# Peptides against a protein of PDB entry 8YVU: the designs that were tried, part 45

Target 1, 39 residues: chain A of PDB entry 8YVU
Amino acid sequence: PQLCYILDAILFLYGIVLTLLYCRLKIQVRKAAITSYEK
Target 2, 160 residues: chain B of PDB entry 8YVU
Amino acid sequence: TWLTVLKKEQEFLGVTQILTAMICLCFGTVVCSVLDISHIEGDIFSSFKAGYPFWGAIFFSISGMLSIISERRNATYLVRGSLGANTASSIAGGTGITILIINLKKSLAYIHIHSCQKFFETKCFMASFSTEIVVMMLFLTILGLGSAVSLTICGAGEEL

## One batch from the design tools (peptide; made by RFdiffusion4, then SolubleMPNN)

Design b1_p12_2_s2 (from b1_p12_2, 9 letters changed)
Fold by OpenDDE base, seed 1:
Structure b1_p12_2_s2 (fold): chain B 39 residues (1-39), chain C 160 residues (1-160), chain D 39 residues (1-39), chain A 12 residues (1-12)
Amino acid sequence: as target 1 above (39 residues)
Amino acid sequence: as target 2 above (160 residues)
Amino acid sequence: as target 1 above (39 residues)
Amino acid sequence: NLLLLQLLLKLL
């Protein structure tokens, strides 16, 4: 049972980190698209 | 800017808020249907006795719906309405987190006092089950609050 | 305990989906960078 | 995000 709660915490943290990384990557894609449009 | 990113994700945040609200409502209804919370001795289900899954879900659902409608129609009156609803939902979420933390502390204290080594004792089982449900509700409430706060910041940025 | 395992399964599935989406987005960023370099 | 939104909208 304790292992399950630890796994939940790890997976939850992983989900948050992935969401933040996804947002950052999406911003990078948008910046790249804007810079390609200004050229 | 961060505001422009939040504005573009407003519909997503609104949908997430509605989903969180629906999950909270489902958990609340299931727990109320399976367990007679009114007859449970102690404050193990204090958050459910307060009706938080119900009113919290309503507030989050309304906030999410208003956010989606505001984004789709792009009308100034809807932006103000969404901001008000998101602010109310943020307050409700904060209150809900507080209630859930108090409930969690009581449940954990109960488990500790009764030295619940035997999982098959009905009281220990109920306390453990309550703790699990409260933790799940706490996570959902944190997600809902995060979405509501994000939508509030987005709406405040549009007024500004 | 069973609810914990169900939550683990949901979070795990969510993590997999996010990872796949992140990989797809990363590939798109790379393709956009390559196309901008060929220009 | 659009795919995730569409998936969430399909779930709703």
Scores: peptide ipSAE 0.492, ipTM 0.796, DockQ to the pose 0.058
Fold by OpenDDE base, seed 4:
Structure b1_p12_2_s2 (fold): chain B 39 residues (1-39), chain C 160 residues (1-160), chain D 39 residues (1-39), chain A 12 residues (1-12)
Amino acid sequence: as target 1 above (39 residues)
Amino acid sequence: as target 2 above (160 residues)
Amino acid sequence: as target 1 above (39 residues)
Amino acid sequence: NLLLLQLLLKLL
């Protein structure tokens, strides 16, 4: 049972990190699209 | 600017808020259907007794829906309505976090007092279950609050 | 403990979905970078 | 975002 909670914490942290990375990557894609449109 | 990013993600935040609300509502309804909270000794389910999963879910759902509608229609009156709803949802989320923290403390105290070494005892199982659900609800509430605050900042930025 | 396993399953599924979305987005960024370099 | 939103809306 304690291992399950540890796994939950790790998975939760992983989810947060992935969400942040996804947001950053999405911003990069948008910036790239804008720069491509201005050219 | 951060405001521009938040504005672009407003619909996403609104959907996330609705999803969080729906999950909270589902958990609340399941817990209330499976457990007779009224017969549970102590304040292990104080958040449920306060009805937080229900009214919190309603507030978050309304706030999320209004935010999505406001973004889609881009009408000034809807922006103000969304801002008001998001502000209310932010307050509700903060209150919910407080209630959940209090519930968590009570649940942990109950587990400690009853020396719940025997997990198979119904009381200890219920206290552990409550703790798990409260932790889940706390995380969901933090996410909901984050979305509501983000939407509030977006709405305030549009009025400005 | 059963709830913990359910939470683990949900978080795991969420992590997989986010990973797939991240991979798709990363591929899109790479494609956008390649198309920008060829222009 | 729109696709993710649509997917989330479809899931809801």
Scores: peptide ipSAE 0.493, ipTM 0.802, DockQ to the pose 0.055; fails the geometry check
Fold by OpenDDE base, seed 2:
Structure b1_p12_2_s2 (fold): chain B 39 residues (1-39), chain C 160 residues (1-160), chain D 39 residues (1-39), chain A 12 residues (1-12)
Amino acid sequence: as target 1 above (39 residues)
Amino acid sequence: as target 2 above (160 residues)
Amino acid sequence: as target 1 above (39 residues)
Amino acid sequence: NLLLLQLLLKLL
């Protein structure tokens, strides 16, 4: 039971980090698309 | 397009495979050090008794290392060797998943039969701990298999 | 305890889906960068 | 990717 909660914490942290990285990457794609449109 | 992506991520997949292998090896060594599996009654640790964390970790580690070396040296013989190792690791991963599922079923059946109302009973605690470790190992094995299959597809695409 | 294992499965699936989406987005960023370099 | 790979290689 304690190991399950530790695994949940690790997976939750991993999910948060991936979500932040995904958001940053999505912003980069949008910035690249805008820069390509202004040219 | 998908093959080009897999080629660019081959090193990353290889490193992920090595990391998965190291984690599996660490779990295997910790379980063997903390628990005397030989004195545990029943088939709760059948996957550990079969040595899966050890040989599976070795296969995944070798496959990942060969994949990284093959990508860095760009030698045809290393590409073929990596493809062979990744294929062997994929087979080992599939076999490991099967063994882990069987172990999980036995562990769950044990918990159900003994009506583990008192979690602090040594037998129930060991069965629950085994179930948790087997589930973790199953997830790691699925990740390792996914990386090995991806590397196999990448290597096969380079030979075509 | 049963809820913990269900949560682990959901978080694991979410992590896989996010990883696939991240890879797809990264490919899109690379394609956009190549298209911007050829102009 | 290279930074992540370097970080992973440092962890290994």
Scores: peptide ipSAE 0.485, ipTM 0.800, DockQ to the pose 0.053; fails the geometry check
Fold by OpenDDE base, seed 3:
Structure b1_p12_2_s2 (fold): chain B 39 residues (1-39), chain C 160 residues (1-160), chain D 39 residues (1-39), chain A 12 residues (1-12)
Amino acid sequence: as target 1 above (39 residues)
Amino acid sequence: as target 2 above (160 residues)
Amino acid sequence: as target 1 above (39 residues)
Amino acid sequence: NLLLLQLLLKLL
């Protein structure tokens, strides 16, 4: 049971980090698409 | 700007808020249906006795729906209404977190005092179950509050 | 304990889905970068 | 984002 809560905390942190990275990457893709359209 | 990003994700945040509210309502309903909280001795389910899963879910659902409608219609009156609803939902979420933390402390104190090594005792089982449910509800409430605050910032940025 | 395992399952599924989406997005960024270099 | 939103809306 205690191991389960530790795993939850790790998975939660991983989810947050991945969400932030995904948002950053998505912004980069959008910027790249805009730059390609201006050319 | 961060405001532009939040504005583009406003509908997503609103949907997340509604989903969080629905999950909270489902948990509240299930707990109330399975357990007669009124007959449970002690303050282990104080957040449920206060009706938090119900009123909290209603506030978050209304806020999320108004936010989605406001984004879709882009009407000035809806923007103000959404801002008001999101602000109210943010206050409700903060209050809910406080209630849940108090409940969690009481449940943990109960487990500690009764040295619940014998998990098969009905009281210890109920206290552990309460703790698990309260932790889940706290997590969902934090997510809901985060969405409501984000939507409030977006709405305030549009008025500005 | 059972609720913890349910939460773990949900968080794990979420993590997998996000990882797959991140990988797909990363591949798209790489393809966009290659296309911009050929131009 | 639109696909994810549509998927979430479909879940809701």
Scores: peptide ipSAE 0.484, ipTM 0.790, DockQ to the pose 0.055; fails the geometry check

Design b1_p12_2_s3 (from b1_p12_2, 9 letters changed)
Fold by OpenDDE base, seed 4:
Structure b1_p12_2_s3 (fold): chain B 39 residues (1-39), chain C 160 residues (1-160), chain D 39 residues (1-39), chain A 12 residues (1-12)
Amino acid sequence: as target 1 above (39 residues)
Amino acid sequence: as target 2 above (160 residues)
Amino acid sequence: as target 1 above (39 residues)
Amino acid sequence: NLLLLSFLLKLL
């Protein structure tokens, strides 16, 4: 049971970091699309 | 540009595969050092008895190393070698997933049959521990398979 | 303990989906960068 | 790539 909770904590932290990275990448795609539309 | 991007992805995937392999090997070693699997009755550790942490780690390590070497040397013969190793690692990963799923089903069935309400019973504790380790190994194996398949697709794209 | 395993499965599925989405988004960013370089 | 590696390292 303790190992399961450790795994949950790791997976949760992983999910948060991926979500932040995905958001940053999505913002970059949006910025690139805007820059392409202004040209 | 696409090739350089794929190359950076190949190195990353190769490193991921090696890391996955090392962790699988570490888990296998820890389980074998802490638990005398040979004396554990039942199929709770069937994946470990099958030696999957060992041979799976070898396949993933070889595939990852070949991928990194192929990327660094940029030689056609290494690309083909990496493609072959990644294909072999993909097959090994698929087999490993199958073994781990079977182990997981057996462990869960054991927990269900014995109505493991008392967590402190040695058999129930071992079944629970096995389930946790098998789940972790399954996750690592899926990541390894994903990297190997990705490297196989990249390598096949370079040969075409 | 059963809830912990369910949580692990959900977090794992979430991690896979996010990884696939991140890969897709990364490919899109790369395509956008190539299209911007050809212009 | 480093972030994906860090992420994969956290999954491991």
Scores: peptide ipSAE 0.533, ipTM 0.816, DockQ to the pose 0.084; fails the geometry check
Fold by OpenDDE base, seed 1:
Structure b1_p12_2_s3 (fold): chain B 39 residues (1-39), chain C 160 residues (1-160), chain D 39 residues (1-39), chain A 12 residues (1-12)
Amino acid sequence: as target 1 above (39 residues)
Amino acid sequence: as target 2 above (160 residues)
Amino acid sequence: as target 1 above (39 residues)
Amino acid sequence: NLLLLSFLLKLL
């Protein structure tokens, strides 16, 4: 049971980090698209 | 800017807030329907006794709806209303987190004191179940607070 | 305990899906960067 | 947005 709660916490943190990284990557794609349009 | 990103995600954050609120409400209603919380000895369900799943869900739902409406109608009066609602929802979320943490501490203390080695003891089962539900509610409340704060920042950025 | 394991399974599945989507987005960023460099 | 929504849906 304790291992399950630890795993939940790790997976939750992983989900948050991945979401933040995904948002950053999406912003980079948008910036790249804008710079490609201005050229 | 971060503000422009938040503006583009305002509807999404509003939907997230509504969804979080609905799930909190569902958990609250299920727990209240299955368990007679009023007759449970101890403070294991203190967050439910305080009615947090209900009033918190209402605040988050209103905030989310106002945020979506504000984004769609792009009216200045709706922006102010959304900002106020999101601020209220942020305060409610912070209060909810505090209540849930207190409840979680009490539930964990109960489990520790009773040395719940036998899961089949009704009291130990209820304490464990309460702990699980409170943890889930805590995660949902953190998500709701995050959305409400994000919407508040977005609304504040529109007024500046 | 069972709810914890169910949550773990859901979070794990989410982490996998997010990782796949992140990888796809990263490939798109790389493709966009390459296309911007060839112009 | 869909990913965040899917994540939120999975957290739920």
Scores: peptide ipSAE 0.530, ipTM 0.803, DockQ to the pose 0.087; fails the geometry check
Fold by OpenDDE base, seed 2:
Structure b1_p12_2_s3 (fold): chain B 39 residues (1-39), chain C 160 residues (1-160), chain D 39 residues (1-39), chain A 12 residues (1-12)
Amino acid sequence: as target 1 above (39 residues)
Amino acid sequence: as target 2 above (160 residues)
Amino acid sequence: as target 1 above (39 residues)
Amino acid sequence: NLLLLSFLLKLL
């Protein structure tokens, strides 16, 4: 059971970091799409 | 740029907040239906005794609904109402996190004091179950707070 | 302990889905960058 | 938005 809670904490942190990275990448894709439409 | 992104995701954040609220409400109702919290000795379920899953879920649900309605109708009075509701939900979320952390500490202390070598002892099982539910509720509350804060920043950026 | 394993399964599935989405988004950003360099 | 919703649903 203790190992399970440690795994939960690691997976939760991983989920947060991936969410932030995904948001950043999505913003970059949107900016690139806008720049391509203005050309 | 960040404000523009938040504006485009406002409806999504509102839906997320409503969903988080519904899950918190479901957990609250399940715990209240399965466990007679009134007969459980100790403060293991202090967050549930305080009614946090219920009032927190209501605040998050109202905030999310107001945010969605505000985005769809683009009315100035709805924007202000949504901002107020999101601010209230952010405060409620912060208070909820505090209550859940206190409950988690009490539950962990209970497990340690009773030296729960036999997991199948009713008291140890209840303390472990409480700890698991409180951790889940803590994660949901952090997500709800994140959505409410994001919506608050978005709404504040529309009034400026 | 059983709830912990359920949470682990959910978080693990989440991590996998996010990783796949991140990879797809990263490929899209790379394709957009290549197309912008050829113009 | 649906992917982010599915992601949030999995975090829950």
Scores: peptide ipSAE 0.530, ipTM 0.808, DockQ to the pose 0.081; fails the geometry check
Fold by OpenDDE base, seed 3:
Structure b1_p12_2_s3 (fold): chain B 39 residues (1-39), chain C 160 residues (1-160), chain D 39 residues (1-39), chain A 12 residues (1-12)
Amino acid sequence: as target 1 above (39 residues)
Amino acid sequence: as target 2 above (160 residues)
Amino acid sequence: as target 1 above (39 residues)
Amino acid sequence: NLLLLSFLLKLL
């Protein structure tokens, strides 16, 4: 049971970090698209 | 193409495969060092008794190393060697998954039969621990198999 | 305990999906960067 | 790839 909760914590942290990275990358894509449209 | 993407990630996949193999080996070694699996009654640790963490880790490690070397040297003989090793590792991974699933079923059946409400009983604790370890090993084996299959597809695409 | 394993499975699936989406987005960023350099 | 590798290494 304790190992399961540890795994949950790791997977949860992984999910949060990936979500943050995805959001940052999405913002970069949007900024690149806006900069390409203003040219 | 998907093949071009996989080729660019080939080194990463190889590293992931080696890492997965090392973790499997570490888990196998720790379990074998802490628990005398030979003296444990029942088939709760059947995957460990079969030596899967050891031979599986070896196959995945060799496959990953060969894949990385093949990518770095771009030699035709290494490409064929990597393809062969990755194919062998894919077969080994599939066999490992099958063994782990069988072990998991036996462990779960044991827990169900003994109505392990009293987790403080040594047998129930061992069965629960086995189940947790087997699930982790199954997860790692699936990741390793995914990397090996991806590398096999990349290698086959280069021969083609 | 059973809920923990279910949560692990959900978090694992979420992690895989996010990884695939991240890879797709990264490819899009690279394509956008290449197209911006050819201009 | 390095960030993903670093993340995988951090997960391990």
Scores: peptide ipSAE 0.506, ipTM 0.795, DockQ to the pose 0.075

Design b1_p12_2_s4 (from b1_p12_2, 9 letters changed)
Fold by OpenDDE base, seed 3:
Structure b1_p12_2_s4 (fold): chain B 39 residues (1-39), chain C 160 residues (1-160), chain D 39 residues (1-39), chain A 12 residues (1-12)
Amino acid sequence: as target 1 above (39 residues)
Amino acid sequence: as target 2 above (160 residues)
Amino acid sequence: as target 1 above (39 residues)
Amino acid sequence: NLLLLELLLKLL
């Protein structure tokens, strides 16, 4: 049971980090698409 | 700007808020249906006795729906209404977190005092179950509050 | 303990989905970068 | 984001 809560904390942190990275990457893709359209 | 990003994600945040509210309501309903909280001795389910899953879910649901409608219709009156609802939901979420933390502390204290090594005792089982449910509700409430605050910032940025 | 395992399952599924989406997005960014370099 | 939103709306 205690191991389960530790795993939850790790997975939660991983989820947050991945969400932030995904948002950053999505912004980069959008910027790249805009730059390609202006050319 | 961060405001532009948040504005683009406003509908997503609103949907997330509604989903969080629905999950909270479902948990509250299930717990109330399975357990007669009124007959449970102690303050282990104090957050449920206060009706938090119900009123909290209502506030978050209304806030989320208003936010989605405001974004879709882009009407000035809806923007103000959404801002007001999101602000109210943010306050409600903060209050809910406080209640849940207090409940969690009481539940943990109960487990510690009774040295619940024998998990098969009904009281210890109920205290552990309460702790698990409260932790889940706390997590959902934090997510809901985050969405409501984000929507509030977006709405305030549009007025500005 | 059972609720903890349910939460773990949900978080794990979420993590997998996000990882797949991140990989797909990363591949798209790489393809966009290659296309911009050829132009 | 639209696909994720649609998926979430479908889930809701």
Scores: peptide ipSAE 0.498, ipTM 0.793, DockQ to the pose 0.055; fails the geometry check
Fold by OpenDDE base, seed 5:
Order: sequence, then C-alpha cells, then structure tokens
Structure b1_p12_2_s4 (fold): chain B 39 residues (1-39), chain C 160 residues (1-160), chain D 39 residues (1-39), chain A 12 residues (1-12)
Amino acid sequence: as target 1 above (39 residues)
Amino acid sequence: as target 2 above (160 residues)
Amino acid sequence: as target 1 above (39 residues)
Amino acid sequence: NLLLLELLLKLL
C-alpha cells in the first residue's frame, strides 16, 4: 500500500510538470501565432 | 510527418528506455537483496525467478544506447543496428509483460485464497509486496515497450 | 489499496495523453517557427 | 525536450 501511494505521488508530480510544460508551450504557440498575424 | 516527429524524439525515447531499464534493474536488485526468492514458497516472484528485471533491463539499455548513438552519428549502419536492437527490445518487452501479467495473476490468486484480511501475516505481506512490485515493473515495462516500438517505427521509416 | 491501483491507472493514462498532446503541440510550435522564418 | 534529455542524462 505504501508503494502504491509513492507511485501515485510520482505520477501526480509528473502529471503536474507535464501540464505546466504544456501550458507554457501553448502560450508560446499563441504568442507565435499573434506575431505571425501582425507581420 | 509523424515519422519526422518520432525521429526528432528518438534520443528522448532512447533515454527514456535507458531510464526505464535502470529503474527495473534497481527494483530487481533490491528485491533480490532483501528477499531470498528461492526460499519463498509459491510463484509470487516468478518474474524475478525468470530474471526478467535483469535481462530485460539489459535489452532496454542496449536498445536505448544504440538509438542515441545512431541518432548522434547519423550513420546508416548504426540505424540498422539500432532498428534490430529496438526490435529485439520490443520482443523482450512483450515477453516481459506476459511474464509480469502471469505473475500478477498468481499473486492476486494467492491473496484471494489466503483471504489476507490480516495484513500482518508474513505471507500476506510478502504477496502484497510482490504484487506492488510486479505492478510497478509492469508499468515500467509498458513504458519501455512503448519507447522501443516507437524507435522501431522510426528506424523502419528511415529505411523506407 | 484498490483505489490506489485505479488512481495509478488513471494517472498513467493521463501521463500518456499529456505526452502525446505535448508532442503534437511541440510540432505545431516548430511548424510555426519554420513558417515565420520563411516569411 | 532537450532540457529534459539533459536532465535525464545527468540523472543516468
């Protein structure tokens, strides 16, 4: 049971990190798209 | 194309495969060091008795290393070698998954038969621990297989 | 314990999906960057 | 990806 909770914690952390990276990347795409429309 | 994307991620997939292999090796080593699997009654540790964490880790490590080297040197002969290694690693991963599933079924059956309501019984604790380790190994093996298959598809696409 | 394993499965699936989405988004960023340079 | 790769390589 303790190992399961540890795995959950690791997977949860991984999910959070990926979500943050995804959000940052999405913001970059949006900024790039806006810059492309202004040229 | 999807192939171009996978090619760009080949190094990442290789590193992921190596990492998965290292984790599997660590778990195998820890289990073997803490538990005398040979003295444990039952087939709860059948995957460990088969040596899967060791040979599987070796295959994944070799495949990952070859993939990284192939990407860095961009040599045709290395690409072919990496493809072969990744294919072998994919087969090994599939076999490992099968072994782990069988082990998981046996472990779950053991828990069910002994009605492990008393977690403090040594046998039930060992079966539960085995189940947890097997599940972790299964997840890692699936990740390794996914990386190996992806690398295989990339390599096959480069040969076409 | 059963809930822990279910959570592991969900988090694992979520991680895979996020990885795929991240890869797709990264491709889009790269395509946008290439288009901006041609321009 | 490159940063993650470098981090993973450092971890290995």
Scores: peptide ipSAE 0.508, ipTM 0.806, DockQ to the pose 0.058
Fold by OpenDDE base, seed 4:
Structure b1_p12_2_s4 (fold): chain B 39 residues (1-39), chain C 160 residues (1-160), chain D 39 residues (1-39), chain A 12 residues (1-12)
Amino acid sequence: as target 1 above (39 residues)
Amino acid sequence: as target 2 above (160 residues)
Amino acid sequence: as target 1 above (39 residues)
Amino acid sequence: NLLLLELLLKLL
């Protein structure tokens, strides 16, 4: 049971990191789209 | 700029692959040091008995190192070497996933057949522990395979 | 213990989905960068 | 982890 909770913590941390990265990438895509629309 | 981005991606993927390999090796070493797998009856640790944490870690480590070296030296021969290593690592990762899935199925089947209501039974505990470790190893192997495939695609794109 | 395994499965699935979405978004950023370079 | 995150962030 302790190992399961450790795995949960690792997966949760991984999910948070991926979510932050996805959000940053999404913001970059939006900025690129805006720049393309202004040209 | 695109090549620079791809290069940064290759280094990151290579580092991720090495890290995944090291974690897999650490898990393999810890399991082998804590548990005498040879004396454990059944196929609960079939992935460990197959030596996957060891050879899989070697393949991923070599692939990751070659990817990092290829990126740093920016030499055509290293790119080809990295492509070959990443392809080999992708095959190894796929094989590892297959072994881990088989191990997971056997462990789950064991838990189901023996109706492991008592967690403190040695066999049920070992099956549960194996399941947890196999799930972790499966996750790491999928990450490693993803990195190896990505590096293979990047390397193939550089050769074309 | 069963809840822990369920949580692991959910977090793992979430990680896979986020990885796929991240890859897809990264490809979109790459396509946008190529299109911007050709202009 | 932070270096890996920074590398990942630079990759973005």
Scores: peptide ipSAE 0.504, ipTM 0.816, DockQ to the pose 0.061
Fold by OpenDDE base, seed 1:
Structure b1_p12_2_s4 (fold): chain B 39 residues (1-39), chain C 160 residues (1-160), chain D 39 residues (1-39), chain A 12 residues (1-12)
Amino acid sequence: as target 1 above (39 residues)
Amino acid sequence: as target 2 above (160 residues)
Amino acid sequence: as target 1 above (39 residues)
Amino acid sequence: NLLLLELLLKLL
């Protein structure tokens, strides 16, 4: 049971980190698209 | 800017808020249907006795719906309405987190006091179950609060 | 305990989906960068 | 985000 709760915490943190990384990557794609449009 | 990103994700945040609200409502209704919370001794289900899954879900649902409508219609009056609803939902979420933390502390204290080594004791089982549900509700409430705060910041940025 | 395992399964699935989306987005960024370099 | 939004909209 304790291992399950630890796993939940790890997976939750992983989900948050992935969401933040996804947002950052999406911003990078947008910046790249804007830079390509300005050229 | 961060505001432009939030504006583009406003509909997503609204949908996430509605989904979170619906999940909270489902958990609340299931727990209330399966367990007679009113007859449970102690404050293990204090958050449910306060009706948080119900009113919290309503606030989050309204906030999410208003956010989606505001984004789709792009009308100034809807932006103000969404901002107000998201602010209210943020306050509700913060209150909910506080209630859930208090409930969690009480549940954990109960488990510790009764030295629940035997899972098959009805009281220990109920306390453990309550703890699990409260933790799940806490995570959902944190997600809902995060979405509501994000939408509030987005709406505030549109008014400036 | 069972609810914990169900939550683990949901979070795990969510993590997998996010990872796949992140990988796809990363590939798109790379393609955009390559296209920008070729221009 | 669009795919995730569509997925969420399908779940609703």
Scores: peptide ipSAE 0.508, ipTM 0.802, DockQ to the pose 0.060

